# Ledger of designs, part 177: peptides against a protein of PDB entry 6RO1

Target 1, 216 residues: chain A of PDB entry 6RO1
Amino acid sequence: LGKEIEEYIHKPKYCLPFLQPGRLVKVKNEGDDFGWGVVVNFSKKSNVKPNSGELDPLYVVEVLLRCSKESLKNSATEAAKPAKPDEKGEMQVVPVLVHLLSAISSVRLYIPKDLRPVDNRQSVLKSIQEVQKRFPDGIPLLDPIDDMGIQDQGLKKVIQKVEAFEHRMYSHPLHNDPNLETVYTLCEKKAQIAIDIKSAKRELKKARTVLQMDEL

## One batch from the design tools (peptide; made by RFdiffusion4, then SolubleMPNN)

Design b2_p27_8_s1 (from b2_p27_8, 12 letters changed)
Fold by OpenDDE base, seed 5:
Parts: C-alpha cells; sequence; structure tokens
Structure b2_p27_8_s1 (fold): chain B 216 residues (1-216), chain A 27 residues (1-27)
C-alpha cells in the first residue's frame, strides 16, 4: 500500500511540479534510509535506453541529507551513506534519482542561498528538527489526489484500500495482538504514510489555521 | 514566490527579515 503509493508519487510526471527549493522530501536508496531532507534543485539528464535507442530522460534532484562523516571522507569513490541514529552526521547536498523519493511533504523551508559553508547546511538540519517538533504525528505529506492532482485509477484504488484499512485499524482496538508487529511494521509504514496523509490533512488544516493565525 | 495553496512555509522570521531587508532596500 504505502510502497504502491510511492510508485505513483515518485514518477516525474507527478512529482516534478512539487520539487521546488526548500520542499521537504524523504529519501530512501535500497537499504539506506536518509529520512527527511530538503530539495535544493532538480535537473533533467538525457538518457538513451540501451535496448531501444529511445530517449528516456532521467531526473536528478539535489537534496540536503544528513550523511555519515565516514561516507564523506570516502566521497570521492563511495556514495553518501545516512548518518547512524546516534551519530551527529553532516548535512550534504546529495544528487538523488527522483524515483528514490519515498515521500513529499506539503512543508517548504527557506534555505540559505550559499550551502557551501557547513554552518549553513547544519542550519537546515535545525529547521528540519523544528518541523519535526511541530508535527509530532509526522511531517505532513502532499495528498496525491487533492494536492498533486494525480487522476490515475490505480492510485485511487490503492488510496481507497489504505483509507479502508486505516479506518478498520482505528475502529478496532487491535492494540494487543503480537502477530500484528510484523504486519504492523509493514502496515505501520503503509498506514503511517496514509495516517501521515490524513493526519497531515488534519495537521495541514490545523497548521494552516495556526500559520494563518500568525499571518493575521 | 506565490505560496501554493497546500504549501506550509516555515521560517516566517527569516521571511519577515528578508521582506524587511527588501522593503528597506526599496525605501
Amino acid sequence: as target 1 above (216 residues)
Amino acid sequence: AKKKKFDIILNNEEKKKKLEEKAEKNA
């Protein structure tokens, strides 16, 4: 379910209009979860499909990500790795293929104009941490239908299944079954995406109310 | 930049400061 939603939202056709500078995005590369980062820019790369000669453009997004200090020392030869949980890490601009975006937030941050100084990059981490404090139930997501305007019937069916599953999980106090943990870890990641969408709609509505109250 | 209807823009203090600095430069 969550992964099936990701297969739609990470498509360039849908996500590119939302990859503005300062957009919060979640990045995963295989086993490497970088968590939340901030979009700096994106670029289109010309690619030719090796078997058809057809032009298939690749999209690369530069994202400020919290990286391990060890991976930065080896940065000439090795891909950046996410900071360990107990590691401070360092914020780096990492080129990421657009299909590695696991989530896109409704939140945008102001970013420093110059990201070459370490202090400017670390200031963005402080801003991400402040956003996480303001959204204890999770950073608000873009709604694929209402915000991103995706009309795909396959996605609508997936979202309906997620919403129906979440409504069943919340309507049944199934808090006590331990065999739920493995189904819950996959379903909590999936339900966390759809809870993140629905809580993000509620929190976006609340945060719009709070941020509109601060703009009034 | 026009705030998209769904965008939450945080760091309003930095926005305010940049708007103030831009207002001061246009004064």
Scores: peptide ipSAE 0.072, ipTM 0.565, DockQ to the pose 0.088
Fold by OpenDDE base, seed 4:
Structure b2_p27_8_s1 (fold): chain B 216 residues (1-216), chain A 27 residues (1-27)
Amino acid sequence: as target 1 above (216 residues)
Amino acid sequence: AKKKKFDIILNNEEKKKKLEEKAEKNA
């Protein structure tokens, strides 16, 4: 369910209008979870499909991500690696394929005009951490329907299934069926993502209200 | 009113800079 929503939001046709500089995004590449980073820029690259010769445009987003220091030494030859949990890491601008965006926040930050200095990049990490502190239930997500304007009926059905599933999980603690545990672990991850979306929507609504009050 | 598609969280320094940029535009 969360992954099914990700399959919609990371599509260029939906997410590109929201990939402005300063946008908070989550980046995940296979097993590597970079967590939250900040969009610096995006580019369209011409790609030719190797088998068909068809032009398949690749969208690359430059994201300021917390990388391991080890990854930086090998940055010329190796893909960037996320900082270990206990590692301070270093913020680096990493080119990321748009389909590797696992989440898009409603939050945008101001970013330094010059990201070449380490201190300027690390200042953005402090800003991310401040946002995370302000949103203990998770950084607010863009609503795929209300904010992103996705009209896809498949997505609407996924969201309805998530909402109906959340409602069932809360209404019936099915304590007794052992076959439910495996379904429950998959469903708990799905429900947690849906709770996170709902929490994020609530916090977004609060944040919009606060930001509107600061503009009055 | 066009619904803002994003929320900007400003730190105090960024808020100050944005106020300075607005003051320069109104001068």
Scores: peptide ipSAE 0.040, ipTM 0.579, DockQ to the pose 0.087
Fold by OpenDDE base, seed 3:
Structure b2_p27_8_s1 (fold): chain B 216 residues (1-216), chain A 27 residues (1-27)
Amino acid sequence: as target 1 above (216 residues)
Amino acid sequence: AKKKKFDIILNNEEKKKKLEEKAEKNA
């Protein structure tokens, strides 16, 4: 279910319109979870599939991610690694294939124009951490239907199954189905996403109103 | 396609930097 939703949202035809500079995104590469980063830009690279000769465009998004300091020393030869929970890490601009985006937030941040200075990159980490503090239940996601405008009937069926499962879980608390935990985690993520989008749209409206009132 | 403009959340530090950058451009 959650993975099935991810298979839709990471498709370039759906996500590219939302990969504006400052967009919060989650990046996961295999076993490496970078957590929340910030989109800097994206590029389309023409790739020729080696086996078909077909032009398969690779979409690369540059994402400001919290990386381990150890991986930065080897950055000439090795892929960036996520910062350990116990380390500060360093914010780096990492080129990421668009399909490695595990989540896309409704939140956008301001980013410094020059990300070459370490302090400018680290200031974005402070901004992410402030957003995380404002959203204790998690950073709000884009709704794939309402926000991203995905009309795919397969996705709608997945979402309906999730909603019907949520409704069954809330309506029938007595079913100890062991699949409840995995679907609870997905359904809580989605219900929390919907509540958080609604709450975030309200807090965004308040924050925007405060920002507009302080410019008056 | 109406590009849904999602609002930008600015923290106080980013707001300050953006105001400083606006002030530098207007100076």
Scores: peptide ipSAE 0.038, ipTM 0.591, DockQ to the pose 0.094
Fold by OpenDDE base, seed 1:
Structure b2_p27_8_s1 (fold): chain B 216 residues (1-216), chain A 27 residues (1-27)
Amino acid sequence: as target 1 above (216 residues)
Amino acid sequence: AKKKKFDIILNNEEKKKKLEEKAEKNA
């Protein structure tokens, strides 16, 4: 379910308009979780499919990520690796294929114009950590329907299944009420209430973050 | 279409610079 939503949001057709400089994104490559980084830029590269000779455009996003210092020394031949949990690491601009974006935030940072100095890159890490402190329940995500405008019926069905499943987990098994329709209508109402609570908590969290930004 | 206003957070350096520029304009 969460992975099925990810398969929509990382598609260039949907995500490219939201990959502005300063956008918070989460990057994951196979076993390597880089966590939250910041978009610097994106580019379209021409690629040729090896088997068909067809033009297959690659979309590469430059993301400022927290990398291990060891991976930076070997940067000529080895892909950047995420910083270990206990490691300080270093913020580096890493070229990432757009399909490796596991999440996109509604949050956009102002970033230094010159990211060549280490101190300017590390200042962005401080800003990410400040955002994480302001959002103890996690950094807010772009809504795939309301924010990204994805109209795909497959995504709508996935979201409905997630909502129904979240509802079933909170429905304690105690009421064996045999009327499946009343359970479905109560499930739809509680799913709608859970969506409305999640939306209201998201709006309250946005409002609180705007208020906390106006107080700072 | 409700333009959902994305939350924009200033980094500390740009906040400092904007506060300095605002102080200079009010002086």
Scores: peptide ipSAE 0.037, ipTM 0.497, DockQ to the pose 0.089

Design b2_p27_8_s2 (from b2_p27_8, 13 letters changed)
Fold by OpenDDE base, seed 2:
Structure b2_p27_8_s2 (fold): chain B 216 residues (1-216), chain A 27 residues (1-27)
Amino acid sequence: as target 1 above (216 residues)
Amino acid sequence: MKKKTFEIVLKDKERREELLEKAKKNS
């Protein structure tokens, strides 16, 4: 259900109006969960589909993300990796395809104008942590219907199912049914595998697109 | 004055104020 909502919110037609500098966004790339990052800017790249000549615009958002310091040493050739849970990491501006945004917050940070200094980037991490402190139940999300204006009836049905499911989870002490965790874990695994297949196909497509972009 | 760290950007004023009050309680 959360994944079905994600498939709506990450669409450029819905999310682009909300990708202002300082917007908190959650970034996930396959198995790499970067968690909450901060939008720096976004760009529209003209992409021509090689086989159809059709314009397929790619939307890239630069997001300040907490990255592993190890991945930064290889950053000239390798994609940035999320910081390990035990690692301090370093905040880096990472170009992210818009479809890798898993959540968009109602919160915007005040960010430094110059993000070249490490201290300025790390100050943004402190700001994220402050927001997390202020919202212990989780960073507030944009409502896909009320805030993002998504009118799709499919999404409305998904949300109704989520609300009904959440209500049932809160009303039933089904926290004690070990079978529900197994079904949830299987649904999450199936969802993760479907994400991983979709992302692997997207990475193969990206690797092809990056190779084509270096030739332009 | 503590430097403002963040703002809540919602069209809905009521929900925005609710979130601001939630954020203040945890300050």
Scores: peptide ipSAE 0.586, ipTM 0.927, DockQ to the pose 0.809
Fold by OpenDDE base, seed 3:
Structure b2_p27_8_s2 (fold): chain B 216 residues (1-216), chain A 27 residues (1-27)
Amino acid sequence: as target 1 above (216 residues)
Amino acid sequence: MKKKTFEIVLKDKERREELLEKAKKNS
């Protein structure tokens, strides 16, 4: 379900308007999870598909990512690798194909203008860590429908399935731990309220859009 | 004044304000 949402979000037609400098994004390349990075810039590259002769535009986003120091030594020949959990790592500007973006945040950082100095890049890591501290439940995401404006019916069905799954996961009484029940009931109430607010806001927005169309 | 580290970039003003308040509570 989460992966199915990612398949919409990483499409250039949806995500490019949100890839401004300082935007927080998650980068994942196969088995390599870089976690949260920061957009520096993006570019459109022309690529000729070898089989079609058609120019397929490749979109590359330059992202500040926490890389292992070991991968930086081999960076001339090898792809950057994420820093190990216990490693400090080093922030590097890495060119990333847009389809490798697994999430896009509503948060945008103020970044240094010059990212050539190591200290300036490492200051961005401190800023990411500050945002993570401010959002202990996770860095806030763009809503693919409400924020990104994705109208695809397939995505809407996926979101409905996720919401229904979350609701069931919360609504299943795990019978055995009374302390867990109190935490779950609070999480359930919060999740149900969040679903109800989202559904009500979507209904209200639809109703307003219909009313505005009747006044035109 | 502490230099602004980040901003919340949303079209929806209400959700933007809610997130800013959440961020402020955890400061």
Scores: peptide ipSAE 0.572, ipTM 0.928, DockQ to the pose 0.626
Fold by OpenDDE base, seed 4:
Structure b2_p27_8_s2 (fold): chain B 216 residues (1-216), chain A 27 residues (1-27)
Amino acid sequence: as target 1 above (216 residues)
Amino acid sequence: MKKKTFEIVLKDKERREELLEKAKKNS
């Protein structure tokens, strides 16, 4: 279900207006989760489909990502790998296909104008960590409907299914395991608070839309 | 003045203000 939402978000027609320098984005390539990175720029590359000769433009975003130092020692031909959780890593500008963006934040960082110095790139990691500190429940996302303006009925149906699934998952009383209760109640309270904020915002928006329709 | 590290970029002013307040509480 989360993946089905991602399939809409990463489409160029929806995400390109939000890929400004400094935008926080999450990058995932197959098994490699780079986590949160920062958009530096994007480019449109002309591509020709090999089978049809049709022009299929490729969109590449340069993203500043935390990479493993080991992967950077291997030649410019090897794909950068994400830093291990215990590793400091190094911030590198990595060209990423737009479909590898798993999330787009409402947050934009102020970034250095020159990212060639290592210290300037590493300062951006400190800025990401500051944002994570400010948002302990997770970095805020763009809403695909309200912020990105996606009107696709398929996406609306997916979101309704996700909300119904989340509501059912969190309405089931987890069986009394006394040792897991503290961690699960904290995760459930955080997830339920996130759902309740999202549902309350939708109800408030529905109520405002109904009130605006009654005032017209 | 603390150097601004980030901004919240939303069209919806109310949601933008709510996120800025959350960020301020965790400062």
Scores: peptide ipSAE 0.589, ipTM 0.929, DockQ to the pose 0.631
Fold by OpenDDE base, seed 5:
Structure b2_p27_8_s2 (fold): chain B 216 residues (1-216), chain A 27 residues (1-27)
Amino acid sequence: as target 1 above (216 residues)
Amino acid sequence: MKKKTFEIVLKDKERREELLEKAKKNS
């Protein structure tokens, strides 16, 4: 379900309007989870499909990510790797294909104009940590329908399934299951996007229910 | 005044204010 939502969110036709400098985004490349990073800029690159000669534009976003110091030493030949949990790491500007964006936040940071100094890049990590402190339940996401304006019926069906699943999860007295934290940690890792979309939609539904109760 | 670190960028004013109030409570 989370992956199915990601398949819509990372499409250039939907996400590009939201890739402004300072936008918080999650980056995941195969097995490498970089977590939350900050958009610096994006670019459109001309590409040609090898078999048809058709123009297939590549979209690259430069994202400030927390990288391992080891990967930075080999940065001339090796792709950047995420910092290990016990590693301090270093914030680096990494070119990322837009389809590697797993989430887009409603939050934009105020970022330094010059990101060449290490101290300026590391100050952005402090800003991310401050946002995480302000949102202990998770950094708020853009709603793909209400904020991103995605009208795709396939996405609406996925979201309805997520909402129904989570409604069942909250309606079942699993509140006393000691494995709920493990299920939440696994669901947070796999479906944090879905949980955050539903928390936003539950607040929106509460707000709409309050507004509908005030209009009744 | 604390230096502004971030902003909430939403078209929906109500949800934007709710998120700002949530952020203020955890300041």
Scores: peptide ipSAE 0.591, ipTM 0.930, DockQ to the pose 0.644

Design b2_p27_8_s3 (from b2_p27_8, 11 letters changed)
Fold by OpenDDE base, seed 2:
Structure b2_p27_8_s3 (fold): chain B 216 residues (1-216), chain A 27 residues (1-27)
Amino acid sequence: as target 1 above (216 residues)
Amino acid sequence: MKPKTFEIILKDKERREELEKKAEENS
């Protein structure tokens, strides 16, 4: 269910109006969960599909993310990796394809104008931690319907199912409905297969996009 | 006053005020 919502919110037609500097966004890249980061800017890259000549615009968002210091040593050739749970890490501006945004917050941070100094980047991590402290139940999300204006009936049905599921979880903590696990496992398998197909397509597209980013 | 580190940006005023209040309670 959450993954089905993600498939709507990360679409450029819905999320681009909300990708202002300072917006909190959650970034997930396959197995790499960066958690909450901060939008710095976004850019539209014109991509021409090699086989159709059709313009397929790629949207890249620069996100300030907590990265492993080890990955930064190799950063000349390797993609940034998320900081380990026990690691302090370092905040780095990472170019992220918009479809890797797993969540968008209602929160916007005030960010330093100059993010070149390490101290300025690390100050943003302190600000994220302050927001997390203010929202112990989790950083507030943009409502995909009310805030993002997504009118898709499929999304409305997904949300209704999430709400009905949450309500059932709260009302019956001991109802191991074995059918719910099966539906969840099927939804997770379908979502995982969709993620795996999407990740395989993303790896193929990343291999192509990294090659194109070195040429710009 | 501590400098504001963040702002809640929502169209819905009631939800914004609720979240602002929740954020203040945890300050």
Scores: peptide ipSAE 0.451, ipTM 0.902, DockQ to the pose 0.824
Fold by OpenDDE base, seed 3:
Structure b2_p27_8_s3 (fold): chain B 216 residues (1-216), chain A 27 residues (1-27)
Amino acid sequence: as target 1 above (216 residues)
Amino acid sequence: MKPKTFEIILKDKERREELEKKAEENS
Protein backbone atom coordinates (compact mmCIF):
# COMPACT_ATOMS: atom_id res chain seq x y z
CA LEU B 1 0.00 0.00 0.00
CA GLY B 2 2.74 2.52 0.86
CA LYS B 3 4.60 1.53 -2.29
CA GLU B 4 1.44 1.99 -4.34
CA ILE B 5 1.15 5.55 -3.04
CA GLU B 6 4.81 6.17 -3.94
CA GLU B 7 4.02 5.22 -7.55
CA TYR B 8 1.76 8.26 -7.74
CA ILE B 9 3.82 10.71 -5.69
CA HIS B 10 7.05 10.31 -7.66
CA LYS B 11 5.37 11.10 -11.00
CA PRO B 12 6.68 14.43 -12.35
CA LYS B 13 3.17 15.70 -13.12
CA TYR B 14 2.39 15.52 -9.39
CA CYS B 15 5.65 16.12 -7.54
CA LEU B 16 7.46 18.82 -9.58
CA PRO B 17 5.47 21.74 -8.09
CA PHE B 18 6.69 20.65 -4.64
CA LEU B 19 10.40 20.26 -5.46
CA GLN B 20 11.46 23.71 -4.30
CA PRO B 21 14.95 24.27 -2.89
CA GLY B 22 14.98 23.18 0.76
CA ARG B 23 12.10 20.69 0.46
CA LEU B 24 12.72 17.51 2.45
CA VAL B 25 12.47 14.37 0.34
CA LYS B 26 13.26 10.70 0.87
CA VAL B 27 15.48 9.06 -1.71
CA LYS B 28 15.64 5.34 -2.31
CA ASN B 29 17.58 3.73 -5.14
CA GLU B 30 16.96 -0.01 -5.33
CA GLY B 31 18.54 -1.40 -2.14
CA ASP B 32 20.10 1.93 -1.19
CA ASP B 33 18.01 3.97 1.24
CA PHE B 34 19.48 7.44 1.62
CA GLY B 35 16.70 8.50 3.98
CA TRP B 36 15.82 12.17 4.15
CA GLY B 37 17.61 14.61 1.91
CA VAL B 38 17.06 18.19 0.81
CA VAL B 39 16.14 19.40 -2.65
CA VAL B 40 18.70 21.82 -4.07
CA ASN B 41 17.43 22.15 -7.63
CA PHE B 42 15.75 20.22 -10.43
CA SER B 43 16.26 20.07 -14.17
CA LYS B 44 14.41 18.71 -17.13
CA LYS B 45 16.59 16.41 -19.20
CA SER B 46 15.40 15.77 -22.70
CA ASN B 47 15.66 12.06 -23.35
CA VAL B 48 17.94 12.50 -26.37
CA LYS B 49 18.53 8.74 -26.57
CA PRO B 50 16.47 7.79 -29.64
CA ASN B 51 16.12 4.12 -28.70
CA SER B 52 14.19 4.44 -25.45
CA GLY B 53 10.62 4.71 -26.77
CA GLU B 54 9.70 6.69 -23.65
CA LEU B 55 8.93 10.11 -25.12
CA ASP B 56 8.53 11.45 -21.59
CA PRO B 57 11.19 13.91 -20.46
CA LEU B 58 13.39 12.69 -17.64
CA TYR B 59 13.49 14.92 -14.62
CA VAL B 60 16.54 15.02 -12.40
CA VAL B 61 16.45 16.55 -8.96
CA GLU B 62 19.66 17.53 -7.24
CA VAL B 63 19.29 16.34 -3.67
CA LEU B 64 21.66 16.91 -0.80
CA LEU B 65 22.08 13.40 0.63
CA ARG B 66 24.13 11.83 3.40
CA CYS B 67 26.65 9.71 1.52
CA SER B 68 29.31 7.26 2.60
CA LYS B 69 32.78 8.80 2.49
CA GLU B 70 34.01 5.57 0.92
CA SER B 71 31.59 5.96 -1.99
CA LEU B 72 32.74 9.54 -2.52
CA LYS B 73 36.32 8.41 -3.06
CA ASN B 74 35.04 6.17 -5.84
CA SER B 75 32.57 8.78 -7.14
CA ALA B 76 34.33 8.96 -10.48
CA THR B 77 33.29 5.38 -11.28
CA GLU B 78 30.56 4.42 -8.81
CA ALA B 79 27.21 5.84 -7.80
CA ALA B 80 27.04 7.51 -4.40
CA LYS B 81 26.08 5.14 -1.59
CA PRO B 82 24.17 6.03 1.58
CA ALA B 83 26.17 6.53 4.75
CA LYS B 84 26.46 3.45 6.97
CA PRO B 85 24.27 3.56 10.12
CA ASP B 86 27.24 4.23 12.41
CA GLU B 87 29.01 6.48 9.91
CA LYS B 88 28.77 10.25 10.07
CA GLY B 89 28.96 10.34 6.30
CA GLU B 90 29.20 13.45 4.18
CA MET B 91 26.43 15.54 2.69
CA GLN B 92 26.75 15.62 -1.10
CA VAL B 93 24.61 17.02 -3.86
CA VAL B 94 23.50 13.96 -5.82
CA PRO B 95 21.54 14.05 -9.08
CA VAL B 96 18.51 11.82 -8.52
CA LEU B 97 15.87 10.72 -10.99
CA VAL B 98 12.53 12.02 -9.76
CA HIS B 99 11.02 8.52 -9.66
CA LEU B 100 13.52 7.63 -6.91
CA LEU B 101 11.75 10.01 -4.52
CA SER B 102 9.89 7.78 -2.06
CA ALA B 103 8.40 10.61 0.00
CA ILE B 104 7.96 14.38 0.00
CA SER B 105 7.68 16.32 3.24
CA SER B 106 5.58 19.33 4.06
CA VAL B 107 8.81 20.68 5.61
CA ARG B 108 11.12 23.03 3.76
CA LEU B 109 14.53 23.88 5.18
CA TYR B 110 16.30 27.16 4.94
CA ILE B 111 19.54 26.15 3.20
CA PRO B 112 22.80 28.02 2.59
CA LYS B 113 22.99 29.73 -0.80
CA ASP B 114 26.46 28.28 -1.40
CA LEU B 115 26.66 24.53 -0.91
CA ARG B 116 30.23 24.23 -2.25
CA PRO B 117 31.81 24.43 1.24
CA VAL B 118 31.63 21.14 3.17
CA ASP B 119 30.63 22.99 6.32
CA ASN B 120 27.58 24.48 4.59
CA ARG B 121 26.50 21.03 3.40
CA GLN B 122 27.06 19.53 6.86
CA SER B 123 25.00 22.33 8.42
CA VAL B 124 22.04 21.05 6.40
CA LEU B 125 22.46 17.62 8.03
CA LYS B 126 22.16 19.33 11.42
CA SER B 127 18.99 21.00 10.16
CA ILE B 128 17.53 17.65 9.07
CA GLN B 129 18.37 16.21 12.49
CA GLU B 130 16.65 19.18 14.14
CA VAL B 131 13.50 18.54 12.08
CA GLN B 132 13.64 14.86 13.07
CA LYS B 133 13.89 15.93 16.71
CA ARG B 134 10.84 18.21 16.24
CA PHE B 135 8.87 15.33 14.70
CA PRO B 136 9.77 12.21 16.75
CA ASP B 137 6.92 10.22 15.14
CA GLY B 138 8.41 10.95 11.72
CA ILE B 139 8.87 13.91 9.42
CA PRO B 140 5.44 15.07 8.20
CA LEU B 141 4.49 14.07 4.66
CA LEU B 142 2.54 15.92 2.03
CA ASP B 143 -0.92 14.47 1.67
CA PRO B 144 -1.12 13.28 -1.94
CA ILE B 145 -4.75 14.39 -2.27
CA ASP B 146 -5.06 17.37 0.05
CA ASP B 147 -1.62 18.89 -0.49
CA MET B 148 -0.46 17.55 -3.85
CA GLY B 149 -3.90 17.73 -5.45
CA ILE B 150 -3.73 14.24 -7.01
CA GLN B 151 -7.22 13.40 -8.25
CA ASP B 152 -6.47 9.91 -9.56
CA GLN B 153 -9.21 7.49 -8.58
CA GLY B 154 -6.71 4.65 -8.22
CA LEU B 155 -4.83 6.61 -5.56
CA LYS B 156 -8.07 7.43 -3.75
CA LYS B 157 -8.85 3.70 -3.58
CA VAL B 158 -5.36 2.96 -2.23
CA ILE B 159 -5.72 5.64 0.45
CA GLN B 160 -9.13 4.29 1.39
CA LYS B 161 -7.55 0.88 1.91
CA VAL B 162 -4.73 2.39 4.00
CA GLU B 163 -7.17 4.35 6.16
CA ALA B 164 -9.32 1.26 6.62
CA PHE B 165 -6.23 -0.74 7.55
CA GLU B 166 -4.99 1.88 10.03
CA HIS B 167 -8.43 2.04 11.59
CA ARG B 168 -8.37 -1.75 11.95
CA MET B 169 -4.95 -1.62 13.62
CA TYR B 170 -6.16 0.90 16.19
CA SER B 171 -9.27 -1.21 16.79
CA HIS B 172 -7.13 -3.93 18.46
CA PRO B 173 -9.87 -5.27 20.80
CA LEU B 174 -11.80 -6.46 17.76
CA HIS B 175 -9.39 -9.23 16.73
CA ASN B 176 -11.55 -11.63 18.75
CA ASP B 177 -14.90 -10.15 17.73
CA PRO B 178 -16.92 -12.64 15.66
CA ASN B 179 -18.52 -9.57 14.07
CA LEU B 180 -15.14 -8.58 12.59
CA GLU B 181 -16.52 -8.53 9.04
CA THR B 182 -19.41 -6.29 10.07
CA VAL B 183 -16.97 -4.03 11.88
CA TYR B 184 -14.72 -3.98 8.81
CA THR B 185 -17.62 -3.03 6.54
CA LEU B 186 -18.65 -0.34 9.02
CA CYS B 187 -15.07 0.91 9.25
CA GLU B 188 -14.75 0.94 5.46
CA LYS B 189 -18.08 2.74 5.21
CA LYS B 190 -16.99 5.22 7.87
CA ALA B 191 -13.67 5.72 6.10
CA GLN B 192 -15.51 6.23 2.82
CA ILE B 193 -17.87 8.71 4.49
CA ALA B 194 -14.87 10.52 5.99
CA ILE B 195 -13.27 10.73 2.55
CA ASP B 196 -16.54 11.86 1.00
CA ILE B 197 -16.86 14.53 3.71
CA LYS B 198 -13.27 15.64 3.09
CA SER B 199 -13.93 15.69 -0.66
CA ALA B 200 -17.16 17.63 -0.17
CA LYS B 201 -15.36 20.07 2.14
CA ARG B 202 -12.65 20.49 -0.49
CA GLU B 203 -15.23 21.12 -3.18
CA LEU B 204 -17.06 23.55 -0.91
CA LYS B 205 -13.78 25.32 -0.16
CA LYS B 206 -13.02 25.50 -3.88
CA ALA B 207 -16.51 26.81 -4.55
CA ARG B 208 -16.09 29.41 -1.81
CA THR B 209 -12.71 30.41 -3.22
CA VAL B 210 -14.30 30.81 -6.66
CA LEU B 211 -17.16 32.81 -5.13
CA GLN B 212 -14.66 35.00 -3.29
CA MET B 213 -12.84 35.55 -6.57
CA ASP B 214 -16.11 36.49 -8.25
CA GLU B 215 -16.83 39.01 -5.47
CA LEU B 216 -13.47 40.70 -6.05
CA MET A 1 14.97 33.48 18.92
CA LYS A 2 17.04 30.92 17.02
CA PRO A 3 16.76 31.59 13.30
CA LYS A 4 14.01 29.42 11.86
CA THR A 5 15.67 26.31 10.51
CA PHE A 6 12.59 25.24 8.60
CA GLU A 7 9.05 26.11 7.63
CA ILE A 8 5.90 24.06 7.10
CA ILE A 9 4.60 24.63 3.59
CA LEU A 10 0.95 23.67 3.34
CA LYS A 11 -1.99 25.36 1.65
CA ASP A 12 -4.28 24.23 4.44
CA LYS A 13 -3.81 26.73 7.24
CA GLU A 14 -5.27 24.54 10.00
CA ARG A 15 -3.03 21.54 9.25
CA ARG A 16 -0.05 23.88 8.89
CA GLU A 17 -0.72 25.42 12.31
CA GLU A 18 -1.13 21.96 13.88
CA LEU A 19 2.25 20.86 12.51
CA GLU A 20 3.87 24.13 13.56
CA LYS A 21 2.46 23.61 17.07
CA LYS A 22 3.74 20.01 17.15
CA ALA A 23 7.18 21.22 16.09
CA GLU A 24 7.18 23.89 18.83
CA GLU A 25 6.16 21.37 21.51
CA ASN A 26 9.26 19.31 20.70
CA SER A 27 11.66 22.28 20.65
Scores: peptide ipSAE 0.571, ipTM 0.924, DockQ to the pose 0.653
Fold by OpenDDE base, seed 1:
Structure b2_p27_8_s3 (fold): chain B 216 residues (1-216), chain A 27 residues (1-27)
Amino acid sequence: as target 1 above (216 residues)
Amino acid sequence: MKPKTFEIILKDKERREELEKKAEENS
């Protein structure tokens, strides 16, 4: 379900209008999760499909990402790698294919005009951390329908299924325990429910992959 | 006042104001 939404939001026809300088975005490349970065600019590159000769435009967004210092030493030949959890890392401008954007925030940072100095790039990391502090439940996302204007019926059906699933989870009697009065327990329950929704979304994905394997 | 480091860009005014309020409550 989350991945199905990602397949819509990363399409250039939907996301390009929202890729302004300072926009917070998440970048994932296969096993590499860079987390939240900041859009610097984007470009359209002309590409020709090798088999059809058709013009297939590639969209590249330059994103300021927290990278491992090790990957920067090899930056001439190797793709940047995300900073390790315990590593400070270094903020670097990384060219990213638009389809590698996993999320787009409603938040836009004020960024330095010159990102060549390391201190200016590292100041943006402090700004990301400030936004994360302001939104402890997670950085706010653009709504794919209401904010991004995606009218695709497939997406609407996915969202309806998510909402119906979330509603059933919230309506489950185990969540109506009146004795958990403290605001902290409500926040922990909400966080746990968010984890359980993520786990259930993973299990639904596994179950769907298994069902697709049984239909083969 | 700390200089604003970010803004919330939404067309929907109500949702924008709710998010702005939430951000201020955690300042």
Scores: peptide ipSAE 0.575, ipTM 0.926, DockQ to the pose 0.710
Fold by OpenDDE base, seed 4:
Structure b2_p27_8_s3 (fold): chain B 216 residues (1-216), chain A 27 residues (1-27)
Amino acid sequence: as target 1 above (216 residues)
Amino acid sequence: MKPKTFEIILKDKERREELEKKAEENS
């Protein structure tokens, strides 16, 4: 379910209008989770499919990501690696294929005009951490239908299935079935993505209320 | 007011235009 939504949102036809400088995005490459980074820019690259000779344009987004210092020493020859959980890391501009975007936030940061100085890049990490503190239940996501304008009926059916599953999971009384723990761990991973979307929508609504209170 | 480090992109275009106008007036 969460992965099925990701398969829509990372498509260039849907996400490109939202890849403005300062946009918060989550980047995942196979086993490497970079977490939340910030869009710097994007570019279209001409590509030719090897088997058909057809033009298949690749979209590359430059994302400021928290990278391991070990990987940065070899950054000319090796792919950047995410910072370890215990590591401070360093913010680096990494070219990322658009299909590696696992999430797109409704939040945009103000970024320095010059990202060449390390201090300017590290200031953006402080800003991400400040956003994370303001959203304890998770950074708010763009709504695929309401914010991104995705009209695909397949996506609408996926969303309806998620909502119906959430409603069933919350309407069942938590009765003491000891087999629930193993079903909970698999349902929690799928439901946590749906709960994260719904919690992020509630927090966006709360933050909309807080921003209205700070204007009074 | 602490400088706003981030913008929440709301659906409401009018509200975005109002925030942009306030940011220009405070520059």
Scores: peptide ipSAE 0.021, ipTM 0.464, DockQ to the pose 0.284

